# Designs tried in a protein design run: peptides against a protein of PDB entry 4GXB. Part 54

Target 1, 277 residues: chain A of PDB entry 4GXB
Amino acid sequence: VPTEEVSLEVLLSNGQKVLVNVLTSDQTEDVLEAVAAKLDLPDDLIGYFSLFLVREKEDGAFSFVRKLQEFELPYVSVTSLRSQEYKIVLRKSYWDSAYDDDVMENRVGLNLLYAQTVSDIERGWILVTKEQHRQLKSLQEKVSKKEFLRLAQTLRHYGYLRFDACVADFPEKDCPVVVSAGNSELSLQLRLPGQQLREGSFRVTRMRCWRVTSSVPLPSGSTSSPGRGRGEVRLELAFEYLMSKDRLQWVTITSPQAIMMSICLQSMVDELMVKKS

## One batch from the design tools (peptide; made by RFdiffusion4, then SolubleMPNN)

Design b2_p14_3_s2 (from b2_p14_3, 9 letters changed)
Fold by OpenDDE base, seed 3:
Structure b2_p14_3_s2 (fold): chain B 277 residues (1-277), chain A 14 residues (1-14)
Amino acid sequence: as target 1 above (277 residues)
Amino acid sequence: LLTVAEHENPVFEP
């Protein structure tokens, strides 16, 4: 692609648009720096955020596709998909809420975390009780961003990424599940017919390994599953989990977001490695 | 089935 100056739209978690002028040849970090400059985010806080490729759903929700890598050209990465549904989103890129303290010291950082957290609550990524929701609303009305975040940090699935509904082979084959990644785990929420909501927590420290696989279903003549076009690639995330002492079991998640799930696992592992060092 | 990527977990605690 010829090097040209272009206007690139980057979204915040709440859908706020940040327009930056960049070169088509600018790498992910260059674009991130441009976004930071536009927001007046200090350079020392840039590392707490990343750019993500997402697909915007009809309801305005974001389906995370992947984290943009350092060598990528964000303009090319998004435009090559030739669909307006794909967007670039700025989001915090760490898991441990302790790092919020560093970010919250700055007004812009505080605002970014606040906006993200509000959005995550509104989208149901962070789970709240009725009472907690009332408290959060009160703090939001008072525009007490620090207090809002402090309360939010105590909430279930704070800092998690929630994925689109998908299928897993656990606890039984072809179980519909909602996967969330955060706090060094994958949370699998499922509701079996006639049963209460169940959650399986899969801690990263109990995963021996994981893999992403792709397959092209052979056109089996008979079962026209109505929605999957002939030749659609099936992505799966599988991990080998220590279920009990000396008992490893594979768990497989079938999801178009399998790559993003794997990126989350790697990112959580990397952060844990830093803490252990 | 094509394995796209496989990752061993260095923080695995057996």
Scores: peptide ipSAE 0.588, ipTM 0.933, DockQ to the pose 0.807
Fold by OpenDDE base, seed 5:
Structure b2_p14_3_s2 (fold): chain B 277 residues (1-277), chain A 14 residues (1-14)
Amino acid sequence: as target 1 above (277 residues)
Amino acid sequence: LLTVAEHENPVFEP
């Protein structure tokens, strides 16, 4: 692609549009720096955020596809898909809420975390009780951003990324689940017929390994599920989990977001490695 | 199976 100056749209978690002038040849970090400059985010806080490729759903929700890699060209990556549903999103890229303290010291950083957290609550990514919701709304009305974040940090699934509904082979085969990644775990939420919502927690420190597989199902004649086109790629995330002492078991998640789930696992592992060091 | 990416976990605690 010839090097040309272009206008690139980057979205915040709340759907706010940030327009930046970049080169088609600019790498992910160059685009991230341009977004930071447009927002007046200090250079020392850029490392707390990343650019993600997402698919915007009909309801305006974001389905995360992957994190943009360092040597990737964001303009080419999004435009090559030839669909307006694909967007680039700026989001925080750390898991430990302790790093919020560094980001919150800056007005722009505070605003970014606040906007993301409000959006995550509104989308149901962060789980709240009725009383907690009332308290959060009161703080939002007062525009008490710091107090809002301090309360939000105590909430269930704060800092988690929620995936689209998918299927797992745990606890039963073909079980519908909602997966969330955060706090060095994968959370699998499931509701069996006539039962209450259940959550399975899979801590990263108890995963021996994980893998992503891509396969094309052979057209088996009988199960014409009409909606799965004759050539749809099936993605799976599988991890080997220490269920009990000396007992390893594979858990497999079938999801179009299996790649993004794997990226989250690697990112959580990397952050844990930094803390051990 | 078209593509497999396997990752060993360095923070695994047996």
Scores: peptide ipSAE 0.588, ipTM 0.931, DockQ to the pose 0.751
Fold by OpenDDE base, seed 1:
Structure b2_p14_3_s2 (fold): chain B 277 residues (1-277), chain A 14 residues (1-14)
Amino acid sequence: as target 1 above (277 residues)
Amino acid sequence: LLTVAEHENPVFEP
């Protein structure tokens, strides 16, 4: 692609648009720096955020596709898809809420975390009780961003990334589940007809390994699951989990977001490695 | 199976 100056749109979690002038040849870090400069985010806080490729749903919700890698050209990565539903989103890229303290010391960092957290609550990524929701709304009305975040940090699934509804082979084959990644785990939420919400927690430290597989289903005539057109690529995330002492079991998640789930696992592993060093 | 990416977990605690 010839090097040209272009206007690139980057979204915040709340859908706020940040327009930056970049070169088509600018790599992910260059674009991230341009976004930071546009927002007046200081250089020392840039590392707490990343650019993600997402698919915008009809309701304005984001389905995370993948994290943009360092060698990528964000302009090319998004435009090559030739669909307006694909967007670049800025989001925090760490898992430990302790790092919020560093980010919150800056006004812009505070605003970014606040906007993301509000959005995550509104989308149901962060789980809140009725009373907690009332308290959060009161703080939001007062525009008390710091207090809002301090309360939010105590909430269930704070800092998690929630995926689209998908299918897992746990606890049974072909179970519809909602997967969330955060706090060094994958949370699998299941609601069977007439049953209460069940959650399975899979801690990263109990995963021996994981894999992503891409396959093309053979045109087997009969079991047309209605939604998968003939010839669609099937993505799966599988991990080998220590269920009990000396008992390893494979758990498989079938999801178009399997790549993003794997990226989250790697990112959580990397952060844990830093803490151990 | 077209592509397999396998990752061993260095923080695995058996």
Scores: peptide ipSAE 0.587, ipTM 0.930, DockQ to the pose 0.760
Fold by OpenDDE base, seed 2:
Structure b2_p14_3_s2 (fold): chain B 277 residues (1-277), chain A 14 residues (1-14)
Amino acid sequence: as target 1 above (277 residues)
Amino acid sequence: LLTVAEHENPVFEP
């Protein structure tokens, strides 16, 4: 692509648009710096955020596709998909809520965390009781952003990334699940026939390894589920999990977001390694 | 075509 100046739209979690002028040859960090400058985010806080490629759903929610890598050209990465559904989103990229303290010290950082958290609650990524929701709304009406975040930090799945509904082979084959990543775990929410909602927690420290598999199913005979056309790429995330003492078991998640799930796992692992050093 | 990306976990606690 020839190097030229372009206007690039980057969205915040709440759908707020940030327009930046960049070069088509600008890498991910260059674009991130441009967004930070536009928002007046200090340079020392840039590292707490990342750019993500997402697909905007009809309801305005974001399906995270992947984190943009350092070598990527964000303008090319998003425009090459030739669909207006694909967007670039700015989001915090750390897992430990302790880092919120650093970000919240700055007005812009505080606003970004607040907007993200409001959005995550509205989208049901953060789980709230009726009473908690009332308290959050009261704080929102008062525009008490710090107090809002302090309350939010105590909520279930605060800081998690929620994925689209998918399928796992655990606890049973072809089990519909909703996966969320956060707090050094994968949370699998499932509802079995006639059962209440259940949650399985898979801690990263109990995963020996994981893998992403991309495959093209061979046209096997009669059981083509009507919705997946012959020859669609199937993505799977599989991890080997320590279920009990000396008992490893593979768990497989079938999802178009398997790559993003793997990125989350790696990111959580990386953060844990930093803490252990 | 099968593409596999495997990751060993350095923070695995057996």
Scores: peptide ipSAE 0.586, ipTM 0.930, DockQ to the pose 0.713

Design b2_p14_3_s3 (from b2_p14_3, 6 letters changed)
Fold by OpenDDE base, seed 2:
Structure b2_p14_3_s3 (fold): chain B 277 residues (1-277), chain A 14 residues (1-14)
Amino acid sequence: as target 1 above (277 residues)
Amino acid sequence: MNLVAEYENPVFEP
């Protein structure tokens, strides 16, 4: 792509648009810096955020595709997909809520965390009781962003990234699940017919390894799920998990977001490595 | 199945 000046749209988690003037040749960090400058986010806080490629659903929800890598050209990465559904989103890129304290000290950082958290609650990524929801709404009405975040930090799945409904082989084969990544774990939520909601928690520290695989489904004659075109690539995330003492078991998640799940795992591992150093 | 990537976990605690 020839180097040209372009207007690039970057979304916040709440769908707020940030327009930045960048070069088509600007790398991810260059674009991130441009977004930070546009928002008046200090340079020392830029590292707490990342740019993500997402697909915007019909309901306005974001399906995270992947984190943009350092060598990528965000303009090219999003436009090459030739679909208006694909967007670039700014989101916090750390997992430990302790880092919120650093970000919240700045007005812009506070606003970003607040907007993200409100959106995550509204989308059901953060799980709330009726009473908690009432308290959060009261704080939102008062525009008490710090108090809102402090309450939100105590909520189930605070700081998690929620994925689209998918399939896992746990606890049984072909089980419909909703996966969320956060707090150094993968959470698998499932609701079997006639059963209560169940959750499996898989801590990253109990994963020996993980892998992403790609396969082309063989045309099995029978169960064409309506809508999967012939030849759609099947992505899977598999991890080997320490279920009990000296007992490792593979868990496999079939999802178009398997790559993003793997990126989350790596990111959580990286953060844990920093804490151990 | 084509392996896209495999990762050993350095923070694994057996």
Scores: peptide ipSAE 0.582, ipTM 0.946, DockQ to the pose 0.809
Fold by OpenDDE base, seed 1:
Structure b2_p14_3_s3 (fold): chain B 277 residues (1-277), chain A 14 residues (1-14)
Amino acid sequence: as target 1 above (277 residues)
Amino acid sequence: MNLVAEYENPVFEP
């Protein structure tokens, strides 16, 4: 692509648009710096955020596709998909809520975390009781962003990334699940009709390895699961998990977001390594 | 099935 000046739209988690003037040849960090400058986010806080490629759903929800890598050209990455449903989103990229303290010291950082947290609650990514929801709404009405975040940090799945409904072979084959990544784990939530919510927690420290696989389903006969077109690539994330003492078992998640799940695992591993050093 | 990537976990605690 020829080097040209372009206007690039970057979304915040709440759908707020940030327009930045960048070069088509600007790499991910260059675009991130431009977004930071536009928001008046200080340079020392840039590293707490990343750019993500997402697919915007009809309801305005974001399906995370992947984190943009350092060598990528965000303008090219998003425009090459030739669909307006693909967007670039700014989101915090750390998992430990302790890092919120650094970000919250700055007004812009505080606003970004607040907007993200409000959005995550509204989307049901953060799980809240009725009473907690009432308390959060009261704090939101008062615009008490720090107090709001302090309460939110105590909530279930705070800081998690929630994926689209998919299928896993746990606890049984072909189980419909909702996967969330956060707090150094994958949470697999299963709700069967008439049953209570069941959750499997898979801690990263108990995963020996993980892999992403791609397959083209053979034209199978009559059991067309409604909605998978003939020839769609099937992505799977599989991880080998220590279920009990000396017992490793593979767990497989079938999801178009398998790559994003793998990126989350790697990111959580990297953060844990930094803490151990 | 094509392997896209495999990762060993350095923080695995056996």
Scores: peptide ipSAE 0.579, ipTM 0.945, DockQ to the pose 0.792
Fold by OpenDDE base, seed 5:
Structure b2_p14_3_s3 (fold): chain B 277 residues (1-277), chain A 14 residues (1-14)
Amino acid sequence: as target 1 above (277 residues)
Amino acid sequence: MNLVAEYENPVFEP
């Protein structure tokens, strides 16, 4: 691709558009720096954020595809998909809420965390009771961003990334689940017919290993589910989990977001390694 | 089935 100056749109978690002028040859960090400059985010806070490739759904929600890697060219990565559904999103890229303290010291950092958190609550990524929701709305009306975040930090699944509904083989085969990644775990939420919501928590420290696999389902003659196009690649995330003392079991999640789930696992592992050093 | 990637977990606590 020839090097040209282009206008690139980067979205915040709330859908706010940030337009930056970049080169088509600019790498992920160059684009991230341009976005930071446009927002007046200090250089020392850039490392707390990353660029993600997402697919915008019809309801305006984001399905995370993957984190953009350092060697990537964000303009090429998004435009090569030839679909306006694909967007680049700026989001915080750490898991431990303790790092919020560093980001919140800056006005722009505070605003970014606030906007992300509001969006995550509105999308149901962060789980709130009716009373908590009332308290959050009151703080939002007062524009008390710091107090809002302090309350939000106590909420269930604060800082988690929620995935689209998918299928797992746990606790039984073909269970519909909603997976969320955060706090050094994968949370699998399932609701079986006539049952209460159940959650399985899989701590990263109890995963021996994980893998991503791809397969092309053989055209089984009978179940033409009309919507799965002929030859669609199935992605799976599998992890070997320590269920009890000396008992390892594989858990498999079938999801188009299996790659993104793996990226989250690696990112959580990396953060844990930094804390152990 | 094609393996895309496999990762050993360095923070695994047996």
Scores: peptide ipSAE 0.580, ipTM 0.946, DockQ to the pose 0.789
Fold by OpenDDE base, seed 4:
Structure b2_p14_3_s3 (fold): chain B 277 residues (1-277), chain A 14 residues (1-14)
Amino acid sequence: as target 1 above (277 residues)
Amino acid sequence: MNLVAEYENPVFEP
C-alpha cells in the first residue's frame, strides 16, 4: 500500500468516535500514540490501552475479533475487510484492577475507564444487582466518575470481556454457553433448557495448555443445521484443565471468536508472569 | 482439523 495520509476512525467502548490523521504505513503503536495525542492522554498511560478489531452488530454492540498486533497497520487491517461493520476500538488492555489507580489519577484516563465501564454495564458484561444498578445510576447522574469506578470495581465480571453466545463440550456435548474472560479466568455461563444458569470458572493457573484449531465441516449428508453455510470455517479453542488432583481434562469451545479468546488467555498469562517476576 | 496454534502455559500450577 502506498504511504498516504488518511483519516482513521477509532471508537471508544461507548461508540464515541476519535478521528486521527495517520499514515497508511503507521503501525499499531503509531496509531495508538495518535489517538492518545488526540485525547490528551499522557504518554506514560498509553501502555494501559490497546487497539482492537471488532465487528459492530446491528444493535451497536461490539463483537471482538482480535487485538491488533504491533507489526500491523491498523488502517490496512480494518479496510482490507471491505465491510463497514468492522471498526477499531480503544480499550484498556490490563486485567488487574489495581492498575486502574494509575490510570484514574489522570483526567483523560479516568474518562476512558468511566466510559468503558458504563458501556460494559449497559451491555450486561458487568453483572449488577438491582440495588447496585440504582447506586450506579445515582453516581452517573451526579457525574461522580471516581466513585462510580470504585463501586464498579467491586462488581462481578468487572474488567471482563464478554463473547458472543457459542457452544462448548462441557459439562456436556453441544452445551450453549456465554464465555467471558477476566481476572485470570474463563467464565462459562451455561443455560441449559429448563435449568438454572450455571457458571463454570476456569482459572488460567489450572490450564496446562490451550490451542486454537480450524476445520471445514465435511458435508455430512444429515442435518446440517440450516445456518452454517457450506464451507464455513469452524474455529475452536481447546484448553487442558486440571479438574482435580492429577486429573487433566480437555474443554473445547466452538466459537468464531476462538482467536480472541486465545489472545485474552495469552494476555492474562503475560500479566501473571509480570507479577511473578 | 488444522492446528492453528498451541500454547504451553508457563503459569500452570500442577
Scores: peptide ipSAE 0.581, ipTM 0.945, DockQ to the pose 0.795

Design b2_p14_3_s4 (from b2_p14_3, 8 letters changed)
Fold by OpenDDE base, seed 1:
Structure b2_p14_3_s4 (fold): chain B 277 residues (1-277), chain A 14 residues (1-14)
Amino acid sequence: as target 1 above (277 residues)
Amino acid sequence: LLLVGEFENPVFEA
């Protein structure tokens, strides 16, 4: 692609637009630096954030597709899809809430974490009780961002990324589930008809390995689940999990976001490796 | 079935 100066839109978690002037040849880090400069985020905090490719839903919610890699050209990556529903989003890229302390020391970092956290609560990614929700609203009305974040850090699924509803073969075949990644785990939430919400926690330290697969469904005549059009690529994330002593079992998640789930697993593994070093 | 990626977990605890 010829090098040209372009205006690129990058969204925050709350949908706020950040327009940056970049070259079409600028790599992910170059674009990230441009966004940081536009926001007045200091250079030493850039590493706590990443750019993600997302699909914007009709309700304005984001379906995370993947993290942009270092060698990618964000302008090309988003425009090549030729759909306005695809966006680039800035989000924090660490899992341990202890790193929030470094980011919160800066006004811009604090604002970014606050905006993300508000959005995650509004979207139901962070789970809150009625009382907690009241407390959070009170703090939001007071614009007490630090106190808001300190409370939020104690909440269930703080720092998690929630995926779109999908299907898993656990606990039974073709179970509808909502997957969330965070705190070195995959959380699988399911509600069977007439039953209470159940959660399965799969800790990364108990996963021996994982894989992502792509398949084209053969036109088998009969069981067209209505929503998957004929010929759609099926993505799956499978991981081999230590269920009990000396018992490994494969768990398979069928999701268009299987790649993003794998990226989350790798990212959590990488962070754990850093902590062990 | 196309394998897109397979990853061994270095932090696996047996």
Scores: peptide ipSAE 0.541, ipTM 0.926, DockQ to the pose 0.805
Fold by OpenDDE base, seed 2:
Structure b2_p14_3_s4 (fold): chain B 277 residues (1-277), chain A 14 residues (1-14)
Amino acid sequence: as target 1 above (277 residues)
Amino acid sequence: LLLVGEFENPVFEA
């Protein structure tokens, strides 16, 4: 691709558009720096954020596809998909809420965390009780961003990334589940017929390994699941989990977001390694 | 079946 100056749209979590002038040859970090400059985010806070490729749903929600890698050209990565549904999103890229303290010291950082947190609550990524919701709304009306974040940090699934509904083979085959990644775990929420909502927590420290696989289903003559068009690539995330002492078991999640789930696992592992050093 | 990636976990606690 010839090097040209282009206008690139980057979205915040709340859908706010940030337009930056970049080169088509600019790598992910170059684009991130341009976004930071446009927002007046200090250079020392850039490392707390990343650019993500997402698919915008009809309701305006984001389905995370993957994190943009350092070697990528964001303009090429998004435009090559030839669909207006694909967007680049700026989001915080750490898991430990302790790092919020560093980001919140800056006005722009505070605003970014606030906007992301409001969006995550509105989208149901962060789980709130009725009373907590009332308190959050009161703080939002007062525009008390710091107090809002301090309350939000105590909420269930704060800082988690929620995935689209998918299927797992645990606890039973072909179980519909909602997966969320955060706090060094994968949370699997499921409701079996006639049962209450259940949550399985899979701690990263109990995963021996994980893998991502891609397969093309053979045209099985059985019209089983009507919704998967014949010939769609099946992505799976499988991890080997320590269920009990000396008992490892594979758990498999079938999801178009299997790559993003794996990226989250790696990112959580990396952060844990930094804490151990 | 195509293996896209396999990862050993360095923070695994046995």
Scores: peptide ipSAE 0.541, ipTM 0.926, DockQ to the pose 0.781
Fold by OpenDDE base, seed 5:
Structure b2_p14_3_s4 (fold): chain B 277 residues (1-277), chain A 14 residues (1-14)
Amino acid sequence: as target 1 above (277 residues)
Amino acid sequence: LLLVGEFENPVFEA
């Protein structure tokens, strides 16, 4: 691609648009620096954020596709898909809420975390009780961003990424689940017929390994579920989990976001490795 | 079946 100056749109978690002038040849870090400069985010806080490729749904929600890698050209990565539903999103890229303290010391960092957290609550990624929701609304009305974040940090699934509804083979075959990644775990939420919402927690420290697979289903004549086109690639994330002492079991999640789930696992592992060093 | 990636977990606790 010839090197040209272009206008690139980067979205915040709340859908706020940040327009940056970049080169088509600018790598992910170059674009991230341009976004930081546009927002007046200091250089020492850039490392707490990353650029993600997402698909915008009809309801305005973001389906995370993958994290943009360092060698990628964000302009090429998003425009090559030839669909306006694909966007680049800026989001925090750490899991431990202790790092919020560093980011919150800066006005721009505080605003970014606040906007992301408000959006995550509104989208139901962070789980809140009625009373907690009332308290959060009161703090939002007062524009008490620090107090809002301190309360939010105590909430269930704070800092998690929530994926689209998908299917797992646990606890039963073809079980509908909602997967969330955070706090060094995959949380699988499921509702069996006539039962209450259940959550299975899979801690990263109990995963021996994981894999991502891609397959093209053979046109088997009968169960064409009408929504899966006859040639749609099936992605799966499988992990080998220590269920009990000396008992390993494979758990498989079938999801178009299997790659993003794997990226989250690797990112959580990397952060845990830094803490052990 | 195409294997996209397989990862061993260095923080696995046996």
Scores: peptide ipSAE 0.542, ipTM 0.926, DockQ to the pose 0.803
Fold by OpenDDE base, seed 4:
Structure b2_p14_3_s4 (fold): chain B 277 residues (1-277), chain A 14 residues (1-14)
Amino acid sequence: as target 1 above (277 residues)
Amino acid sequence: LLLVGEFENPVFEA
């Protein structure tokens, strides 16, 4: 691609648009720096954020596709998809809420975390009780961002990424699940017809390994569910989990977001390694 | 079936 100056739109978690002038040849870090500069985010806080490729749904929700890698050209990565549904999103890229303290010390960092957290609550990524929701709304009305975040940090699935509804082979074959990644785990939420919500927690420290696979389903003569077009690639994330002492079991998640789930696992592992060092 | 990637977990606790 010839090097040209272009305007690139980067979204915050709440859908706020940040327009940056970049080169088509600018790598992910260059674009991230441009976004930081536009927001007046100090350089020492840039590392707490990353750029993600997402698909914007009709309701304005984001389906995370992947994290942009350092060698990527964000302009090319997003425009090559030839769909306006694909966006670049700035989001915090750490899991431990302790790092919020560093980010919150800066006004811009505080605003970014606040906007993300509000959005995550509104989208149901962070789980809140009615009472907690009332408290959060009161703090939001008062624009007490620090207090809002301190309360939010105590909430279930704070800092998690929530994925689109998908299928897992746990606890049974072809179970519809909602996967969330955070706090060094994958949370699998299941609601079967007529049953209560069940959650399976899979701690990263109990995963021996994981894999991402891609397959083309053979046309089984059975009723192709009308929505899966002939030839759709099936992505799966499988991980080998220590269920009990000396008992490893594979758990497989079938999801178009399997790559993103794997990225989350790697990111959580990396953060845990840093803490152990 | 194509394996896109397999990752061993260095923080696995056996």
Scores: peptide ipSAE 0.541, ipTM 0.926, DockQ to the pose 0.783

